# Peptides against a protein of PDB entry 2L9B: the designs that were tried, part 55

Target 1, 91 residues: chain A of PDB entry 2L9B
Amino acid sequence: ANFLSQKFPELPSGIDVNINMTTPAMMISSELAKKPKEVQLKFLQKFQEWTRAHPEDAVSLLELCPQLSFVTAELLLTNGICKVDDLIPLA
Target 2, 91 residues: chain A of PDB entry 2L9B as posed
Amino acid sequence: ANFLSQKFPELPSGIDVNINMTTPAMMISSELAKKPKEVQLKFLQKFQEWTRAHPEDAASLLELCPQLSFVTAELLLTNGICKVDDLIPLA

## One batch from the design tools (peptide; made by RFdiffusion4, then SolubleMPNN)

Design b1_p21_5_s3 (from b1_p21_5, 7 letters changed)
Fold by OpenDDE base, seed 5:
Structure b1_p21_5_s3 (fold): chain B 91 residues (1-91), chain A 21 residues (1-21)
Amino acid sequence: as target 1 above (91 residues)
Amino acid sequence: AKGVDFDALKAFLEKQIARDK
């Protein structure tokens, strides 16, 4: 909670999760996929640049928000940045 | 487990996308 507040002050407080993360992740991916390709690419690029610059913080974020792992993978695939086989070894 | 609310996360990400336009 403290980590998220410090790094992402605009993010509202989290809640207790009573469902799996699969459905939420798919819904987020679906909504992002409706945005223009240029917007998706820029968003993904900046997120990836941040994760490269702050790898420890990125790991913490993805542990706290497991939806984002699925969302990132879907954005990479749908924008033709990588193939499914590229992600399998990391799953 | 504690996590991020779906609607809250969606709104946050959309704001991030908007800034990147």
Scores: peptide ipSAE 0.020, ipTM 0.475, DockQ to the pose 0.313
Fold by OpenDDE base, seed 1:
Structure b1_p21_5_s3 (fold): chain B 91 residues (1-91), chain A 21 residues (1-21)
Amino acid sequence: as target 1 above (91 residues)
Amino acid sequence: AKGVDFDALKAFLEKQIARDK
């Protein structure tokens, strides 16, 4: 929490979903799936661009919040950007 | 359980990108 607040001071407030990786990922993915396709794609694009610009911060974020990796993967799959086989090596 | 404020998150990311450009 300290790292997130300091490194990402403009991060919106969230809810406490500290169970496991699967449950938070399912919750986030479900909410994102309710958004229009163009919104989902825009999110992926912006997230990708941000990770390129801030690779160290991105790594730290994904280490602290590994559920985001699953969320991103789900968005890639559901939007037909990649297939399951493409993600197997990363698992 | 409340839903995720995706719009706020997206805005955050966009702002980060905007600062880099």
Scores: peptide ipSAE 0.021, ipTM 0.473, DockQ to the pose 0.374
Fold by OpenDDE base, seed 4:
Structure b1_p21_5_s3 (fold): chain B 91 residues (1-91), chain A 21 residues (1-21)
Amino acid sequence: as target 1 above (91 residues)
Amino acid sequence: AKGVDFDALKAFLEKQIARDK
């Protein structure tokens, strides 16, 4: 929480969700899926660039919010960037 | 929580997102 507040000062308070990974990922993915494809692709590109530029912060973020890994995978699949078989090594 | 291979994830993102860029 402290890490997120410092790195993302404009981050909203959020909402308490189920403790499992599936439910939070599903909720986030569903919201992102409502956005135009161009917005989704832009998000992926910006996230890629950010993780490349800030690898340590990216690791910290994904450790704190592991649901983002699932969200990213879902966006890659839905936008046709990869197939399910491509993600098997990451499962 | 399930463990994540961050190196594999990073490599995957670099490959897949770049391909569609």
Scores: peptide ipSAE 0.031, ipTM 0.514, DockQ to the pose 0.049
Fold by OpenDDE base, seed 2:
Structure b1_p21_5_s3 (fold): chain B 91 residues (1-91), chain A 21 residues (1-21)
Amino acid sequence: as target 1 above (91 residues)
Amino acid sequence: AKGVDFDALKAFLEKQIARDK
């Protein structure tokens, strides 16, 4: 947590969730799904741009918070950007 | 459970991008 805050000082504090891989991902995906589609797409766009601009930081973030990988995948699927088969190499 | 502040997260990402421009 301290490392994450130091590496990403502007990252929101977030909230505590059950400490397993599935529950945090489901919670984040569920909350994102409540947002308008335009907001979801904008989030994906900004995240994509950020990961392209900062690939090393993006890898670090996703290693520390692997639930974000599941969330991103879910957003890509639910917004029709990807199909399940497109994500098989990432599974 | 408390809601996630996705506006803050989005702002974080936008600022991160902006620093490169």
Scores: peptide ipSAE 0.017, ipTM 0.473, DockQ to the pose 0.356

Design b1_p21_5_s4 (from b1_p21_5, 6 letters changed)
Fold by OpenDDE base, seed 5:
Structure b1_p21_5_s4 (fold): chain B 91 residues (1-91), chain A 21 residues (1-21)
Amino acid sequence: as target 1 above (91 residues)
Amino acid sequence: AKGVDFDALIEFLEKKIKEDE
């Protein structure tokens, strides 16, 4: 947590979530699923743009927070942006 | 456990994109 804050000082703080969920990835997915589709797509779009512009920082963030990789993949699939076969080579 | 404030995260990403432009 401290290292993450040091590398990304402007990264917003998280919010409390249900600690009884099976995994952190499921917690994030569950919370995002409660948001309107427009918010979900906006998140994907901005995250994609940031990743394209800052690939090394994006890799660092996803290594520190692998839950985001799962959530991003899930959003791509559930919104029909890509198919499972498109992601298999990246796994 | 800590989750994600998606509105704040989007704002963070928008700021980073703006800085790169």
Scores: peptide ipSAE 0.186, ipTM 0.704, DockQ to the pose 0.538
Fold by OpenDDE base, seed 3:
Structure b1_p21_5_s4 (fold): chain B 91 residues (1-91), chain A 21 residues (1-21)
Amino acid sequence: as target 1 above (91 residues)
Amino acid sequence: AKGVDFDALIEFLEKKIKEDE
């Protein structure tokens, strides 16, 4: 099993994506964009709650999948939760 | 370098949403 499967035993098997920052991020963003806005917002809420409850796991996940940070930012922007200027200091 | 299992990640997060509902 890969590192993710070892860290998260309940994580189901999936398909590996290349290590490019752009391609995986675009793929995730595209898949999430196919879902209704309500689902996207709920996804963000649950991810936020999970991150608060499991900060160590969240850090590990974001280290393995830095593209997820980009996707999260994009969802925040597309749903009008924040402005680009809010993210510039973090870039 | 190995790729990242993003499909599994999405599925995991979606499952978490369902479990917490």
Scores: peptide ipSAE 0.161, ipTM 0.638, DockQ to the pose 0.293
Fold by OpenDDE base, seed 2:
Structure b1_p21_5_s4 (fold): chain B 91 residues (1-91), chain A 21 residues (1-21)
Amino acid sequence: as target 1 above (91 residues)
Amino acid sequence: AKGVDFDALIEFLEKKIKEDE
């Protein structure tokens, strides 16, 4: 198993996606966009709660999977929770 | 290429939260 799977053994392995997608961030964003808004918001909620409860693990995950940072930002933007300017300090 | 199963990911997060409670 790779390092990511070792650190997060319960992390899903993923599913097949369109081979023409250029980055993991785009793939995740695309798949998330296909989900109902309720699922998107639930993802945000649970991810936020997990990040608060497990800050060290969250940092590790986001360092290993920086695409999740992009996806989280996109979720915040598309759901009107944040503006682009609100995220500039985090870039 | 592999994408994310969001249902499974949410379940993962819920389990992690539960472990901390």
Scores: peptide ipSAE 0.183, ipTM 0.700, DockQ to the pose 0.575
Fold by OpenDDE base, seed 4:
Structure b1_p21_5_s4 (fold): chain B 91 residues (1-91), chain A 21 residues (1-21)
Amino acid sequence: as target 1 above (91 residues)
Amino acid sequence: AKGVDFDALIEFLEKKIKEDE
């Protein structure tokens, strides 16, 4: 966390996961579902653009914050950009 | 354990994209 904050000083720290949620994935999905589709697409677009422009930083970020990988996958699926079968080779 | 603040993350990404442009 300290290294991540140093490398990405303006990266949000996130929010505490509700202990009543059974899994972190459910928490992420819940938060994602609260956002309008337009916001979800905007997030996905910006994240994709950033990762393409900064692949090395993106790898570091995703290694340190695996939840972002989940978010990316969920956004791709829920917005119909890809299907589950498309992600299987990446798992 | 930390979840994701999507609003803040979007803002972060927008800023990074802007800096890269």
Scores: peptide ipSAE 0.204, ipTM 0.711, DockQ to the pose 0.659

Design b1_p21_6_s1 (from b1_p21_6, 9 letters changed)
Fold by OpenDDE base, seed 2:
Structure b1_p21_6_s1 (fold): chain B 91 residues (1-91), chain A 21 residues (1-21)
Amino acid sequence: as target 1 above (91 residues)
Amino acid sequence: MKFAKGADFDAILAFFEKQLA
């Protein structure tokens, strides 16, 4: 098992996704958009809560799964919480 | 990086919820 599956065994496994590629990024955005707004907001909320509660693990997770940063950004944008310009410092 | 096929956000959400329980 790879380090990610060892450290976070309950995180779902799957195919490789490169958020820097147009198709994978579009796929993630599309799949997020299929979720009800309430679920999107809950995802964002719980992710943020978990990050606050487990900051060291959060760093590890985001390093191993940079797509989660993309997911977070997408959720912030699509739900009107922030604008693209607000994310420039993170890019 | 790996993501569940079709981006299983429900499973990821469940992961966070379980960790916070």
Scores: peptide ipSAE 0.444, ipTM 0.807, DockQ to the pose 0.308; fails the geometry check
Fold by OpenDDE base, seed 1:
Structure b1_p21_6_s1 (fold): chain B 91 residues (1-91), chain A 21 residues (1-21)
Amino acid sequence: as target 1 above (91 residues)
Amino acid sequence: MKFAKGADFDAILAFFEKQLA
């Protein structure tokens, strides 16, 4: 098993994305949009709480799974919590 | 790059909830 699987064994493995067919961003946005707003907000809230409780693990997770950074950004944007301009300094 | 599809998002959420419990 790779480091990610060892450190976060209960995380889902996910699927490989062929970027020549579609971008990960488009796929993530589409899948998130299928979730009820309540679920989207719950995901955001629990992730936020988890990062506060496990800051070192959060850094590792976001480094190993950069798509989660986009997930977080997308959730913030689509739910009107922040605007694109708010994310520019983070890029 | 690996993608967490819709069903996987639920699993990730469950992961966070379990960790926080």
Scores: peptide ipSAE 0.434, ipTM 0.803, DockQ to the pose 0.287
Fold by OpenDDE base, seed 3:
Structure b1_p21_6_s1 (fold): chain B 91 residues (1-91), chain A 21 residues (1-21)
Amino acid sequence: as target 1 above (91 residues)
Amino acid sequence: MKFAKGADFDAILAFFEKQLA
């Protein structure tokens, strides 16, 4: 059991993904694209709500799972909520 | 969460919903 598993015992485990690697990024994007738009938006909504309710846990989660930041950015872009230029200043 | 697969997204969503309930 690692810190992530102990901190979030009900969070699923998988394979580490580097957001800067093309193959993992493509994989994530592909899997996200398989989800209906409504589900994608719901994911964003609930993640936002959870982050507001648990800001310290949210920081921990994003530090331990940087791929989740990529997921969030991808969902914002693909659903037209943000443009690439909107994210560049944050990089 | 150490995910790359879509199946994990549903579980993560459920995780958020459970904690918000």
Scores: peptide ipSAE 0.439, ipTM 0.809, DockQ to the pose 0.256
Fold by OpenDDE base, seed 4:
Structure b1_p21_6_s1 (fold): chain B 91 residues (1-91), chain A 21 residues (1-21)
Amino acid sequence: as target 1 above (91 residues)
Amino acid sequence: MKFAKGADFDAILAFFEKQLA
């Protein structure tokens, strides 16, 4: 948390989520679903752009915040950008 | 960044946008 705050001081804080747990995953999915599709797509787009622009930081961020991987996957799936079978090799 | 409680996706989005600006 300290390292994360130091490296990414402007990221919001909260409670860590085990992305392999159903309840936390459901919570994240629910919160995402509350956002308009346009916002969801914008989030996905900007995250992807940021990862391209800052690949090393992206690795660090995803290591520190693995729930972002879940968020990304969820957004890809729910918006029909990819299917579950497309993600199987990545799991 | 943390999720579940405090899942502030608007803030996360703003972070990415600010970083890219």
Scores: peptide ipSAE 0.441, ipTM 0.806, DockQ to the pose 0.300

Design b1_p21_6_s2 (from b1_p21_6, 11 letters changed)
Fold by OpenDDE base, seed 4:
Structure b1_p21_6_s2 (fold): chain B 91 residues (1-91), chain A 21 residues (1-21)
Amino acid sequence: as target 1 above (91 residues)
Amino acid sequence: MKIAKGADFDAILAWFEKQVA
């Protein structure tokens, strides 16, 4: 197991992206959009709960897996919790 | 090929559920 697997046991590997046909962002956005709103909100709730309990681990995870930052930002935007203007300072 | 971890949403959600269970 690599460093990531050791620090975050059983963290999903994710899926392959053919960069010639699509981008990771496009694929992530597409997959998120397929999920019911209730499921999207459930993710945000669980993520929020975990990050509050483990803020240092949360920072580490998002640094190592920027895809998850994209997921979170996308869900916050699409569910009206944040606006694009709210994220500009963070970009 | 590039890995998109966040695209496997159900698996990611399940993982977080385990963390806060």
Scores: peptide ipSAE 0.546, ipTM 0.824, DockQ to the pose 0.513
Fold by OpenDDE base, seed 3:
Structure b1_p21_6_s2 (fold): chain B 91 residues (1-91), chain A 21 residues (1-21)
Amino acid sequence: as target 1 above (91 residues)
Amino acid sequence: MKIAKGADFDAILAWFEKQVA
């Protein structure tokens, strides 16, 4: 197994994206929008619990899977938890 | 092609649920 699978056992492999037809961000945003608000908030809650318990692993995961940073930001923005200006200072 | 891990939302949510169970 690769490093990612070894460090995070059974982590989903993800979905292949043809970048000539769409971008990963576009696909992620589309898939997120299909989920009920309740489910979106559940993700944020579980992600928050995990990151608090394992902050170093959280940094590692987000470095290896920047898609998850996008997921988190998208969900925070879409659900009105933060605004774009709240994220700009972090760039 | 790229792999969009975040697009597999149900699977990644289930993974996190197992981590904090």
Scores: peptide ipSAE 0.505, ipTM 0.799, DockQ to the pose 0.501
Fold by OpenDDE base, seed 2:
Structure b1_p21_6_s2 (fold): chain B 91 residues (1-91), chain A 21 residues (1-21)
Amino acid sequence: as target 1 above (91 residues)
Amino acid sequence: MKIAKGADFDAILAWFEKQVA
């Protein structure tokens, strides 16, 4: 197993993307939009809970998997929890 | 091709659920 799999056992590999036809960000946004609001909020809740409990691991995970940062930001925006301007300091 | 981890939303959500269970 690679470093990521060793540090975060059973972490999903993700979905292949042909960047000539779409981008990972576009695919992520599209897939998130298909999920019910309740499910989207559940993700934010669980992610927040885990991050608070394991801040050092959370930093490592987000550095290794920047897609997850995009997921979180997208969910915060689409659910009206924050505005684009609120995310500027984090970028 | 690249892998979009965040696109597999259900799997990622399930993973986090296991971590905080």
Scores: peptide ipSAE 0.495, ipTM 0.795, DockQ to the pose 0.515
Fold by OpenDDE base, seed 1:
Structure b1_p21_6_s2 (fold): chain B 91 residues (1-91), chain A 21 residues (1-21)
Amino acid sequence: as target 1 above (91 residues)
Amino acid sequence: MKIAKGADFDAILAWFEKQVA
């Protein structure tokens, strides 16, 4: 097993994307939009809970899997929890 | 092709649910 699989056991592999037809960001945004609001908020709650309990692992995960940063940002924006300007300093 | 890990939302959510259970 590689480092990612060892540090984060059973972390989902993800979905293959043909970048000639779409981008990962587009696919993520589209899939997120299909989810009920309560499910979207549930993700944010669980992610927040986990990051509070494991801040060092959270940093590592987001560095290794930047897609998750986009997921989180998208959910925060689309649910009106923060504005684009709030994320600029973090980019 | 590139793997979009975050696109598999249900799987990611389930994973986090297991972590904080």
Scores: peptide ipSAE 0.511, ipTM 0.802, DockQ to the pose 0.517

Design b1_p21_6_s3 (from b1_p21_6, 10 letters changed)
Fold by OpenDDE base, seed 1:
Structure b1_p21_6_s3 (fold): chain B 91 residues (1-91), chain A 21 residues (1-21)
Amino acid sequence: as target 1 above (91 residues)
Amino acid sequence: MKIAKGADFDAILEYFEKLVA
């Protein structure tokens, strides 16, 4: 097993995407938009709680799985929690 | 290409629910 699987053994394996048909960002945004607002906010809450409790693991996870950074950013933006300008210094 | 957490939102949500339980 690779490092990611060892450190985060229960992490979902993911879904195949054909990059010739859509981009990962578009796919993620579309899937997120299908979820009710309360479900989206629930994810943010749970992720935030875990991040606060395990900051080093959170950094490692986001480095290894940059998709999660996009997920989080997208949810923050679409729910009006922050604006694009707020994310610029983080890029 | 595999898109993990982000594309399978239900799975990633469940994952973090268990982590903070």
Scores: peptide ipSAE 0.266, ipTM 0.725, DockQ to the pose 0.405
Fold by OpenDDE base, seed 4:
Structure b1_p21_6_s3 (fold): chain B 91 residues (1-91), chain A 21 residues (1-21)
Amino acid sequence: as target 1 above (91 residues)
Amino acid sequence: MKIAKGADFDAILEYFEKLVA
């Protein structure tokens, strides 16, 4: 197992996006959009709770799994919790 | 970039539900 699997053993395995067929952003956005708002908000709540309790692990996870950063940003924007302008300083 | 295998977003949601349970 790689470092990610060792540090986060229960993290679901990932599949590489076929960049010739679609972009990672498009695929993730599409999947997120299929989920009810209640489910989206539930994820944000749980992720927020975990990151507050484990900030160092959160940094590690987001470094190793950039897709989670995109997921979080997308959900924050889609649900009106923040605006694109709010994320500019973070890019 | 990768996405979660199988249940995709649902798998990720379940993962974090377990983390904070």
Scores: peptide ipSAE 0.320, ipTM 0.750, DockQ to the pose 0.324
Fold by OpenDDE base, seed 5:
Structure b1_p21_6_s3 (fold): chain B 91 residues (1-91), chain A 21 residues (1-21)
Amino acid sequence: as target 1 above (91 residues)
Amino acid sequence: MKIAKGADFDAILEYFEKLVA
């Protein structure tokens, strides 16, 4: 927690979830689907722009927060940017 | 349990907007 806050001080903490009623993956997918396509694409654009500029930090962030890898994959698939087969080699 | 850094889409979007500003 201290390491994460030091390297990414403004990173949001997230949302509480009742694990008896849903899974983290289900909740993430549901929340993403509530947003307009334009907003989804904006997030993807900004995240990818940052990862290109800071690849080492991006690797660290995704290791500490694997949820973001799921978010990225979900957005790519749901917006038709890539197919499931395109992601398999990266898994 | 808290789902960190993923489910709060608006907060995450704002975070990355600031990073690339």
Scores: peptide ipSAE 0.248, ipTM 0.702, DockQ to the pose 0.434
Fold by OpenDDE base, seed 3:
Structure b1_p21_6_s3 (fold): chain B 91 residues (1-91), chain A 21 residues (1-21)
Amino acid sequence: as target 1 above (91 residues)
Amino acid sequence: MKIAKGADFDAILEYFEKLVA
């Protein structure tokens, strides 16, 4: 088992990506767009609640799982909660 | 290629629902 699996044992495994047809980022964006707005916002709410309660674990998770950072940023942008300019200072 | 943990939206949503329950 790798470090990510050891620290977050119940974190679900990823899915297959055909990189000849798409990139992981494009796949993520496409899958997110298929979800109802209510579901997208529910994820943001639950993730926010967990992050506030476990800030150090949240940092670790996002470092180990950068695709989750992308998911979060994509949802914030798509739902008009943040603008791209809001994220630039954090990069 | 397989994307790493946390990239399956339905599964990750369920994961966090359980974490904050």
Scores: peptide ipSAE 0.340, ipTM 0.743, DockQ to the pose 0.469

Design b1_p21_6_s4 (from b1_p21_6, 8 letters changed)
Fold by OpenDDE base, seed 3:
Structure b1_p21_6_s4 (fold): chain B 91 residues (1-91), chain A 21 residues (1-21)
Amino acid sequence: as target 1 above (91 residues)
Amino acid sequence: PKFAKGADFDAILEFFEKQLA
């Protein structure tokens, strides 16, 4: 097992992305859009709660899984919680 | 590379719920 699996053994493995047909970001956005708003907001809430409880693990997870940062940003934007301008200063 | 894995959102949500339980 790789470092990610060792540190977070119960974290889902995910699936490989066919980058020849689409970008990972496009696939993530598409899959998120299929989820009901209730589920999207619940995801944000639980992720936020978890990051508060485990800030050091959150840093590690986001470094190893940058797609989670993308997921968070996408959900914040699509649900109107923040604007693109709010994310620009964060680079 | 870093985005090679697609997320299973339902499973990840369950992961967070279990971690918080």
Scores: peptide ipSAE 0.342, ipTM 0.737, DockQ to the pose 0.427
Fold by OpenDDE base, seed 1:
Structure b1_p21_6_s4 (fold): chain B 91 residues (1-91), chain A 21 residues (1-21)
Amino acid sequence: as target 1 above (91 residues)
Amino acid sequence: PKFAKGADFDAILEFFEKQLA
């Protein structure tokens, strides 16, 4: 937690999750579904651009924040950009 | 419990936008 805050000081702190009512995955899926498709695609584009510009930081971020991997996967799947089978090799 | 950094979609999008500016 300390390392993450030091390496990515501008990264948002996070949000509260009631694990008795939902899972992080369910919450992410629900919140993403509320966003317009244009905003969803904008996230994918900006994330892709950032990872290209900061590949070492991208590896660190995805390792420390695996929820971002789920966000990306969910957006790719729900927008029909890839299929579930395309993600299996990454598991 | 608190979902870790990056859980706020709008905030993380803003983060990437600022990083690219």
Scores: peptide ipSAE 0.426, ipTM 0.775, DockQ to the pose 0.444
Fold by OpenDDE base, seed 4:
Structure b1_p21_6_s4 (fold): chain B 91 residues (1-91), chain A 21 residues (1-21)
Amino acid sequence: as target 1 above (91 residues)
Amino acid sequence: PKFAKGADFDAILEFFEKQLA
């Protein structure tokens, strides 16, 4: 088991994106768009709560799973919680 | 970069819910 699996054993395993067929961003956006708005908002809420409750683990998780950063940004934008310009300073 | 296997989004949501429970 790799470090990610050891630290977060309950976290679902990820699969590599075939960049010859699609981009990671396209795949993530597509999957997110399939979810109802209520589910999207629930994800944001729970992720935010978890991050606050487990700040050290949150840093580790986001470093190991950068796709979660994209997910969060996409959901914030799509649901109108923030605008693109609001995210620029975070880069 | 990776994305979750199977129903990844729902599984990740469930992961956070379980962590908070």
Scores: peptide ipSAE 0.439, ipTM 0.786, DockQ to the pose 0.324; fails the geometry check
Fold by OpenDDE base, seed 2:
Structure b1_p21_6_s4 (fold): chain B 91 residues (1-91), chain A 21 residues (1-21)
Amino acid sequence: as target 1 above (91 residues)
Amino acid sequence: PKFAKGADFDAILEFFEKQLA
Protein backbone atom coordinates (compact mmCIF):
# COMPACT_ATOMS: atom_id res chain seq x y z
CA ALA B 1 0.00 0.00 0.00
CA ASN B 2 1.13 3.55 -0.69
CA PHE B 3 1.71 6.15 1.99
CA LEU B 4 -1.73 7.67 1.53
CA SER B 5 -3.48 4.36 2.10
CA GLN B 6 -1.33 3.67 5.13
CA LYS B 7 -1.91 7.02 6.78
CA PHE B 8 -5.59 7.32 5.86
CA PRO B 9 -6.87 3.76 5.43
CA GLU B 10 -10.51 4.83 5.40
CA LEU B 11 -10.05 7.46 2.70
CA PRO B 12 -11.76 6.56 -0.59
CA SER B 13 -9.47 5.72 -3.48
CA GLY B 14 -11.21 7.90 -6.03
CA ILE B 15 -12.44 7.25 -9.54
CA ASP B 16 -10.52 7.25 -12.80
CA VAL B 17 -11.22 10.12 -15.16
CA ASN B 18 -11.13 9.99 -18.93
CA ILE B 19 -8.86 12.97 -19.47
CA ASN B 20 -9.50 12.86 -23.19
CA MET B 21 -13.09 13.89 -22.57
CA THR B 22 -12.80 15.96 -19.42
CA THR B 23 -10.40 17.04 -16.71
CA PRO B 24 -10.58 16.03 -13.06
CA ALA B 25 -11.29 19.65 -12.17
CA MET B 26 -14.24 19.81 -14.53
CA MET B 27 -15.55 16.52 -13.21
CA ILE B 28 -15.23 17.67 -9.62
CA SER B 29 -17.00 20.94 -10.34
CA SER B 30 -19.79 19.13 -12.13
CA GLU B 31 -20.28 16.58 -9.38
CA LEU B 32 -20.24 19.21 -6.66
CA ALA B 33 -22.84 21.24 -8.51
CA LYS B 34 -25.16 18.23 -8.47
CA LYS B 35 -25.14 18.13 -4.68
CA PRO B 36 -27.73 20.10 -2.71
CA LYS B 37 -26.46 23.29 -1.14
CA GLU B 38 -27.06 21.79 2.29
CA VAL B 39 -24.72 18.90 1.49
CA GLN B 40 -22.09 21.25 0.10
CA LEU B 41 -22.19 23.36 3.23
CA LYS B 42 -22.09 20.24 5.39
CA PHE B 43 -18.88 19.21 3.67
CA LEU B 44 -17.30 22.59 4.36
CA GLN B 45 -18.40 22.39 7.97
CA LYS B 46 -17.06 18.89 8.56
CA PHE B 47 -13.84 19.53 6.67
CA GLN B 48 -13.20 22.70 8.64
CA GLU B 49 -13.94 20.92 11.89
CA TRP B 50 -11.67 18.01 11.00
CA THR B 51 -8.88 20.34 9.94
CA ARG B 52 -9.01 22.16 13.26
CA ALA B 53 -9.02 18.89 15.18
CA HIS B 54 -6.26 17.28 13.10
CA PRO B 55 -4.06 20.05 11.69
CA GLU B 56 -1.01 17.89 11.00
CA ASP B 57 -3.08 15.19 9.31
CA ALA B 58 -4.86 17.89 7.33
CA VAL B 59 -1.56 19.16 5.95
CA SER B 60 -0.55 15.65 4.97
CA LEU B 61 -3.90 14.90 3.36
CA LEU B 62 -3.97 18.07 1.30
CA GLU B 63 -0.41 17.51 0.13
CA LEU B 64 -1.23 13.97 -0.96
CA CYS B 65 -4.68 14.82 -2.31
CA PRO B 66 -4.49 18.28 -3.86
CA GLN B 67 -7.90 17.70 -5.43
CA LEU B 68 -9.35 18.24 -1.97
CA SER B 69 -7.97 21.75 -2.02
CA PHE B 70 -9.74 22.26 -5.33
CA VAL B 71 -12.96 20.87 -3.88
CA THR B 72 -12.78 23.25 -0.96
CA ALA B 73 -11.96 26.24 -3.13
CA GLU B 74 -14.76 25.40 -5.54
CA LEU B 75 -17.28 25.12 -2.73
CA LEU B 76 -16.17 28.40 -1.20
CA LEU B 77 -16.49 30.16 -4.54
CA THR B 78 -19.75 28.64 -5.74
CA ASN B 79 -21.45 29.27 -2.42
CA GLY B 80 -20.33 32.88 -2.40
CA ILE B 81 -18.24 32.52 0.72
CA CYS B 82 -15.19 34.04 -0.93
CA LYS B 83 -13.99 35.50 -4.21
CA VAL B 84 -11.26 34.25 -6.51
CA ASP B 85 -9.00 37.06 -5.36
CA ASP B 86 -9.34 35.82 -1.79
CA LEU B 87 -7.72 32.52 -2.80
CA ILE B 88 -4.74 33.97 -4.67
CA PRO B 89 -2.52 34.06 -1.57
CA LEU B 90 -3.16 30.33 -1.11
CA ALA B 91 -1.99 29.39 -4.60
CA PRO A 1 -0.85 13.51 -12.31
CA LYS A 2 -1.89 14.29 -8.74
CA PHE A 3 -5.35 15.05 -10.10
CA ALA A 4 -5.61 11.76 -11.97
CA LYS A 5 -8.39 10.53 -9.69
CA GLY A 6 -11.84 12.02 -9.49
CA ALA A 7 -13.18 12.62 -6.01
CA ASP A 8 -16.02 10.56 -4.60
CA PHE A 9 -17.66 13.44 -2.82
CA ASP A 10 -20.09 11.46 -0.69
CA ALA A 11 -17.40 9.04 0.42
CA ILE A 12 -15.05 11.86 1.38
CA LEU A 13 -17.79 13.54 3.37
CA GLU A 14 -18.46 10.26 5.14
CA PHE A 15 -14.75 9.93 5.85
CA PHE A 16 -14.66 13.25 7.68
CA GLU A 17 -17.85 12.46 9.56
CA LYS A 18 -16.44 9.17 10.79
CA GLN A 19 -13.14 10.77 11.76
CA LEU A 20 -15.00 13.28 13.89
CA ALA A 21 -17.30 10.72 15.54
Scores: peptide ipSAE 0.383, ipTM 0.754, DockQ to the pose 0.454

